# Peptides against a protein of PDB entry 9IZ0: the designs that were tried, part 108

Target 1, 345 residues: chain A of PDB entry 9IZ0
Amino acid sequence: ITCLGSNGHTYKQLVKGGNDDLRQDAVMEQVFEQVNGFLRSYRKTSQRNLSMRTYKVIPLALKTGVIEWVQDTIPLGEYLDSAHKVYHPKEWSLSTCRKLIAEKQMEDLETRLKVYDLVCRHYRPVFRHFFLESYADPVQWFTTQTNYARSTAVASVLGHVLGLGDRHGQNILIDKTSGEVIHIDLGIAFEQGKKLPVPECVPFRLTRDVVDGMGITGVEGVFRRCMEFTLETLRREEDSLLSVLEVLRYDPLFSWLISPLRRMKKQKMQLENFNQPESGNITTDASRDPKIQRNNVSGESEAERAILKVRQKLSSTLSVEASVGELIRIAQDPSYLALMFCGWS

## One batch from the design tools (peptide; made by RFdiffusion4, then SolubleMPNN)

Design b2_p14_7_s3 (from b2_p14_7, 9 letters changed)
Fold by OpenDDE base, seed 2:
Structure b2_p14_7_s3 (fold): chain B 345 residues (1-345), chain A 14 residues (1-14)
Amino acid sequence: as target 1 above (345 residues)
Amino acid sequence: DLLELLEKIEKLRE
């Protein structure tokens, strides 16, 4: 839809219906706005304009809402699929890579690592080209690549702390004007990604293409330092952040657990993406919600466990530098990436 | 502010 604002400007909006609970997304966006307040309060983060990029979500019903259309964006996965065809036309297709990983999904770790390495050798990183082809001016190129590394660092720390899941290339938008990342579809949080049919084992997405977009320094320099400054700010504001999450504990509409229906939908999409090469169109089949009696007692216990895990991730037991170093190591570890649906790009 | 967040969450539930 297109809405006319009181300022005389037209705004495009996406109407979502079906099986997506937009209240989860709207609540997570409000948590990000509070975290952005903390990032603005400290000199180390405010001087760098560090923020989680947000978008407006208006839930209208249990399965219907309006999402702000983020202008001048592209999904990371859409850009990467196109760019690999242009820059590496003799390498394997994304479909071939997915098929080989799928065929070995039930094999041992050693076999899965061998297949992952084989896929990585035949599907090389290309995301550096986004900045090189989009920005002819060297100052704009450097500024946008710096903004990408900064925004990815904030999203990586915050995504780890809040346990954001389902961070595939279609749920990460790139702003073509600023180079910043926008995370969408926030309905898998508080480590519920570990309950998916293919468990999420990494703290955030730091695949080879995500690193390639950072330029010649990779994770070293801007990205690492911005992760450190973000984690330092979140540790200082631990009590404030936990107080924000305690409000969600008493939200009867907020789900600390992945719904069985959303789990089944994600399972079906994962299986269909192995068999169909082209149509990434998420057909939202409006299946009837079974009245799952949510035992309220289970929800409060899961909220308490989620808040406890957030507190544990903010612990000052390790230095900020040591904690960030370990997160970067785990997020790039082939032993975890080889277990994921698309850990090679 | 926690109160502003509560009010925003309440408005997102209506």
Scores: peptide ipSAE 0.000, ipTM 0.275, DockQ to the pose 0.019
Fold by OpenDDE base, seed 4:
Structure b2_p14_7_s3 (fold): chain B 345 residues (1-345), chain A 14 residues (1-14)
Amino acid sequence: as target 1 above (345 residues)
Amino acid sequence: DLLELLEKIEKLRE
């Protein structure tokens, strides 16, 4: 829909209807706004205009809401799929790569590493071309690439600390004007991504294409330094951040657990992206409802575990540099990326 | 296996 604002400007809005609980997205956006307050308060982060790019979410009902349409954006995964076809037309299709990784999802780590390496050789990074295509002016090119690296660094630290899951290329928008990343579909947080059918093993998305967008310095330039400054700010504001999360503990509308319905939808989307219907009558006897043992882990105990895990991630036991170095290492480690649904791009 | 097929195709392109 398009709404006329009281300021006379027209705003596009996405009306999302269905089974998606936008309340979690709205709460996570509120947490990001608080974190943006912290980032503005500290010299090292404010001097760099470090922020998590936010969007407005207005939940209207239990399963319906209005999302701000982020203008001039493209999903990272949509850009990458199009760019790979242009720059590497002789390489494998995204569907071929996905199929190979899925066929080997139950195999050992050694087999999965071999398949991941093979996919990586046949699907090379292209995201550098986003900046080269979009910005003819060298100053604009440099500014937007810098904004990309900065925003990705903030999102990576926050994504790790808050345990944001489902960080696939369709849930990461690129602002074509600023180069900033915008994370969407925030319904998997506090490490609930580890409960997905394909568990998330990386702290944040730092795939080869995500790195290729940072230019020639990769992670060793603006990205690493901005991660360090962001983590330093969050460690200083630990008590403030934990206090915000404690308020959410008492919010009866906030779910600390992934809903079984969301888990099943993500499972179906993972399966349907593999099953192009070859017309075979596979009567999948869907009748085995796995008795999810409702371990009566009280919602309070899950909130407490989530907050404890945030505190642990903000621990000053390691230096900021050492902590960021380890996070970057893990996020790029083939042994983790080979286990992901789409770790190659 | 799709992997074996792709490995065979790769070997045929070399």
Scores: peptide ipSAE 0.010, ipTM 0.423, DockQ to the pose 0.034
Fold by OpenDDE base, seed 3:
Structure b2_p14_7_s3 (fold): chain B 345 residues (1-345), chain A 14 residues (1-14)
Amino acid sequence: as target 1 above (345 residues)
Amino acid sequence: DLLELLEKIEKLRE
C-alpha cells in the first residue's frame, strides 16, 4: 500500500497478513533500538556510527501488520542472482546449485563437502560488483563498502548473540544509498533456527558473496574490527541487554517458540528452494501424533534458556578478539556451510 | 600499493 503522510510525502508500506506474526519482528526491532543506544554510548562504536539498521513494524493484530517499506533497498539474494547471470553467464544457475545440495542433503559430511566444493567452483562470488556498479565516485564506493562491512559486522554480532541464525539472501536488504545491510523477517530468534528441517549451523551469514562485498581486505579489515568493538560494547552492557530480554520473558505477545505456522512456512520455503515438488501429503498428522512429547517446555523455560544462552555468548572467558576470531572461523567453515541450504553464496 | 592506500583510508575513517 502507499500511504500519504501528514508531511505530504507518500510512503510505500508492506501489509503482511495471515501467517506471519509481526509482533516478533516488532520486538526484535525494539531490542535493536536499545542495542543502538549502547552502540551510541560507547566511544569505539559511536565514532564509527555502528548501528543495526532498523525498520518500522506496526503489528495490527495477531497475524497482521504493516511494515515500513525500506526505500532504495534490494534483497541481497535478488542482486546476487541477477549479477551472477551477468558476470558469470557460463556458470551454474542458482536452481542447479540448490538442486545438487538438496539431492545430497541426507548424505554424509564428506559427500556434502564435495558437493559444496563443486557448487562453489561453478558459482563464484559477485557481490563486489554491487559497489562497483552503484558508485562511480571512488570516495563514495569506498564509503559504501565500508558502511557495508560495518553494518554487516554489527548484524553478525547481534545475529550470533540473539540467535537469529543464517539470514538467507532474501532476508538481508542492501541500502543502495549507504551500502548498509537491513535485516528483515526476524521471526526466528534465540536459536530457534536450529529446530528447522535444515538447521542453522552458522552463527551468522558470512558466505563467499557476503565476504566479497567487503572488498580486498575481506573479513580482516573493517569487518573484524567492527565485530570486536560491537561485541566489546555488548559485553559491557550485558546487564542492560539482559534486562531488555527479561522484559520479553513476561511479554505475553512474544513467542520464544517458533510458531508451527512459521515453521511450516520456513519448511515450505526450504523445500521450494530445493525445487522439491509439493508432496501434498504434508499430513496435518504432526498435530495428531500425541507421542511427540510436547514437553511443554513452558514459554518461560524457553525464555530462561534463551537468556542463559545470551549470557553465555557475552561471557568474558575468551577475549573479544578470540571470540570474534572463532565466530568468523565457524561462519566461514565449509563443514558448516556445506550443511546449509545456500552456504555457497 | 592499493592495499596500503585502502588501509590508510580505512585508518583515516576510524
Scores: peptide ipSAE 0.006, ipTM 0.365, DockQ to the pose 0.013
Fold by OpenDDE base, seed 5:
Structure b2_p14_7_s3 (fold): chain B 345 residues (1-345), chain A 14 residues (1-14)
Amino acid sequence: as target 1 above (345 residues)
Amino acid sequence: DLLELLEKIEKLRE
């Protein structure tokens, strides 16, 4: 929908209806705005303009809302598929790579590692070319690549702490103007990604292309330091962050669990991505609303468990540097990445 | 070292 604002400007808006819990997106965006307040209040993060990029979500009804159309963006996965065909036309297609990983999804770790390594040798990273193509001026190139590394660091820490799932290439937008990442479709949080048919085993998305976009230093520079400063800020503001999450515990509209419908939709998409090329709008007419009695008592116990996990992730038992080092290691570990869904790499 | 150069550039933005 295009709306004319009171200022005479036209705004594109995405009206989303159906099974996606836009209230969860709206709540996660509110948590990000509070965290952005903490990042602005701390010298080490404010000097670097560290923030989680947000977008406006207006829930209109239980399953309907308006999402801000983020202008001048591209999905990471869309860019990578296009760029890979241009820069590596002799390598395997993304569909071939996904098929090979998918065919071995039920095999042991050793077999899955061999297939993952084989795919990696025939599908090289290309995301560095986004910055080289988009920015002819060296200062703009360096600034946008720095903004990318900074925004990815903030999103990686927040994604880990809040347990954001479903971070595939279509749910990560790249801002073509700033180089910043924008995370969309926030309906899998608090480690509910581990309840998917293929469990999410990594703390955040740090695939080879995500690293290639950071340039020649990869994770060893702006990215690592910005993760450290972000985690230091969140540890300092732990009580404030937990207080924000406790307010959500009492929100009867917030769902701490992945909805059975969203789980089924993702299971179906995971199964359909096995058999069909990326063809059009499957309007799944989900007419049968099973009145799942939300036992309110189960929601409170899941909220308490989620808040406890956030507190555990903010623990000062390890240094900030050691904690970030371990997160970066796990997020890049082939032993975890080879276990991910075929659409992850 | 590129890391030192990036540190100097970040410190110049501080």
Scores: peptide ipSAE 0.006, ipTM 0.381, DockQ to the pose 0.013

Design b2_p14_7_s4 (from b2_p14_7, 8 letters changed)
Fold by OpenDDE base, seed 1:
Structure b2_p14_7_s4 (fold): chain B 345 residues (1-345), chain A 14 residues (1-14)
Amino acid sequence: as target 1 above (345 residues)
Amino acid sequence: ERLELLEKVLEERE
């Protein structure tokens, strides 16, 4: 929809209706605004203008709300699919790569690693070209690539600490003006991504294309340093961050658990991307409601576990550098990426 | 080369 503001400006807005709980998004955006306050308060993060890019979410009802239309953005996955066709027209299609990975989902790790390596050889990184094509001026090119690395670093630390899931290329927008990343669909948080049909096992998305966008230094430049400064800031503000999360513990609108409906929707979307319509009458015997024993783990005990995990991730047991180094290592580990739905791009 | 030098010089200014 397009709304006319009281200021005479027209604002494009996305109305989401259906099964998407925009209250989760709105709450996570509020947490990001508080974290952005912490990042502005410390010299090392403030001097670099480090922030999590936010968007306005207005929940209207349990399953309906209005989302700000982020102007001049593109989904990372949409750009990458288009760019691979241009720069590598002889390589495999994204659909071919997805099919091969899925056909091996039930195989052992060794087999999955071999298929992942094969896919990686036939689907090379291209995200560097986003910056090279979009910015003819060398200063603008460098500034936007730096902004990308910085914003990705902040989002990676926050994504790890808050346990953000469902970080696929359609849920990460690139701002075409600034080069910054904007994370959307925040309804899978506090490690609930591990409960998906394909469990998420990386701390954040650091695939080959995500790294390719960082330029020649990759993860060893601006990205690593900005992760370190962000984690240092979050460790200093641990009590403030935990206090914000404790307020959410008592929010009856916040769900610390993935909804069964979202889990089923994600499962269907994973299956429908594999079912090209062969016209076979699969009678959907929808009748097996598995009696998932609702272990009535009170929503309170799940919130407490989530907050404890956040505290553990902010622990000063390891240095900031050692902690960031381990996170970067795990996020790039082929043994984890080979297990992902799309770990190659 | 020039890009690496520019990246390095701007990384050193951070």
Scores: peptide ipSAE 0.018, ipTM 0.597, DockQ to the pose 0.014
Fold by OpenDDE base, seed 4:
Structure b2_p14_7_s4 (fold): chain B 345 residues (1-345), chain A 14 residues (1-14)
Amino acid sequence: as target 1 above (345 residues)
Amino acid sequence: ERLELLEKVLEERE
């Protein structure tokens, strides 16, 4: 829809209807706005204009809402799929890569690592081309690449601390004007991504293409430093951040658990990305209701566990540099990326 | 060996 604002400007808005609970997205955006307050208050982060890029979410009903249309954006995964076809037309298709990784999903780590390495050799990084194509001016190129690395660093720290899941290339938008990342579909938080059919094993998305977009320094520059400054800010504001999360503990509208519907939807999307329509009458006997082991863990106990995990991630037991170094290491580790749905790009 | 066979089978299907 297109809305005329009280300021006379026309705004595009996305109306989502269906099974997506936009209340979780709205709450996570509110948490990001609070964190952006902390980032503005701290000298090391404010001097760099570090922020989590936010978007407006207006939940209208349990399953319906209006989302701000983020103008001049592209999903990272859409750009990467297009760019790989242009720059590496002789490499494997994204569908071929996905199929191979899935066919080995139940195999041992050694086999999965070998297949991941194979896929990586036949699907090379291209995300550097986003900046080279989009910005002819060297100053604009450098500025946007720097903004990308900064924005990715903030999102990576926040994504880790809040345990954001579902960080695939379609849930990460790139702003074509600023180079900033915009994280969307925030309904998998507090490590609920580990409960998915393909568990999320990385703290944030730091795949080869995500790194390729940082330019020649990769992670060893703006990205690492901005992660360090962001984590230092969040550690200083630990009590403030925990207080914000405690308010959410008492919000009857906030779900600390992944909904069975979202879990099933993601499982279905994973399966549909593997099924090319071979015209075989597979009578899917839909009658095997997976016995939801309702572990009667009260919603209060899950909120308490989530807050405890946030506190643990903000622990000063390791230096900021050591903590960031370990996070970057884990996020790039083939032993984790080979376990992911799409760890190669 | 088995990976080279997989590469070859994939190259034959593209």
Scores: peptide ipSAE 0.000, ipTM 0.259, DockQ to the pose 0.040
Fold by OpenDDE base, seed 5:
Structure b2_p14_7_s4 (fold): chain B 345 residues (1-345), chain A 14 residues (1-14)
Amino acid sequence: as target 1 above (345 residues)
Amino acid sequence: ERLELLEKVLEERE
């Protein structure tokens, strides 16, 4: 919808209706706003303007709300599909690559690794071209690439700590003005991505194209250091962050579990993306709600388990550098990436 | 070349 503001400006807004828990998105955005407060208070993160990009979510009812339309953005996956066709027209199509990975989804790790490596040889990274195409001025190019690496680092740490799932290329927007990443559809959090039909095994999205966008140093520079500073800030503010999450434990509206309906919807989208070209607005009709009696006692126990996992991820048992080093290693490890859903790479 | 060197030098200063 387009709304006319009291200032005479028109604002595009996405009205989302259906089985998507917009309350989870709104709560995660509130957590990100609090974390952005911590990042602004700490010298090492404040000096770099480190923040998680947020968007406004206004829940109107239990299953309906208004989402801010983020202007001047493109989904990462949409850019990459177009750019691969331009820069590598002789390589395999994304659909061919996805098909080959999918055909081997039920095979052993060794077979899946061989197929993943084969796909990687026939589908090379191109995301560096986003910055080279968009910014003719070297200072703007460098600034936007730096902003991309910084924002990706913050999102990677927060995504790991909060256990944010479903980080496919359509759920990550690139701001064409700043180069920053904007994470959308936050309804899979607290490691509920491990409950998907294809379990998520990586802490955050660090695919070859995500790294190619960081420039010549890849992960070894701005990205690694900004992850370290972000994790250092979150470890310092552990009690504050856990207190914010503890408020959500008592929110009867917050769902610590992926809904069976959302799981089924993600499963259908995963299956339908095999058979349809990426055309247009899936208006999913509101199929009738099975009244799942949520026993309140089960929600509280899941919240406690989620908070405990957040605390474990903030543990100072390893240095910040060692923790970040291991996260970067796992996120790029072919043995984990080859196990991901075919739409991940 | 000059851009790659500038990237490396600016990254080393962060």
Scores: peptide ipSAE 0.020, ipTM 0.607, DockQ to the pose 0.014; fails the geometry check
Fold by OpenDDE base, seed 3:
Structure b2_p14_7_s4 (fold): chain B 345 residues (1-345), chain A 14 residues (1-14)
Amino acid sequence: as target 1 above (345 residues)
Amino acid sequence: ERLELLEKVLEERE
């Protein structure tokens, strides 16, 4: 829909209807705005303009709402698929890589690591080309790549703390003007991604292409330091952040559990992304409900458990540097990346 | 090359 604002500007808006509960997304955006307040209050984060990029979400009903159309963006996964065909036309297709990983999904870790390594050798990173292509001016190139590394660092810390999981390349937008990342479809939080058919095993997405976009220093430059400053700020504001999350415990509109509909949609998207549409009528006979024990853990008990996990992730038991170092290590560990749907790019 | 070196030096100064 295009709306005319009272200011005379036209705004494109995405109306979602049917099966998308936008209340979860709207709440997560509100949490990010509070965190952005904390990041502005401290010198180390404020001087670097560290923020989580937000977008407006207006839930209208249980399954209907309006989302801001983020202009001048591209999904990371769309760019990577296009760029890989340009820069590495002799390498394997994304579909070939996905097929090989899927065919070995039920195999042992050693076999999955061998297939992951094989895929990595035949599908090289390309995301550095986004910055090289888009910004002919050296100052703009450097500024946008720095903004990308900073934005990714903030999103990575928040993604870990709030349990957003891996985030697939269609849920990460790149701003073509600033180089910043924008996370969309925030309907999975507080480690609910671990309950997916392909579990999210990493604290945040730090695949080879995500790192390639950080330039020559990779994770050891701006990214690591901005993660450290962000985590330092969140540890200082632990009580403030936990107080924001406690309000959500009593919000009857907030679901600490993945909705059955969102779970089914994510399950279908994972399965459809594994299966190229060969035109075979796979009547997915919905009758094999894997008895994932509905431990009817009350929504209150899941909220309490989620808040306790956030508190644990903000613990000062390890230094900021040690905690960030471990997060970066885990997020890049082939033993986790080989288990993912698309851990190679 | 020169830009990548400048990038590294600027990243090291943050």
Scores: peptide ipSAE 0.025, ipTM 0.669, DockQ to the pose 0.014; fails the geometry check

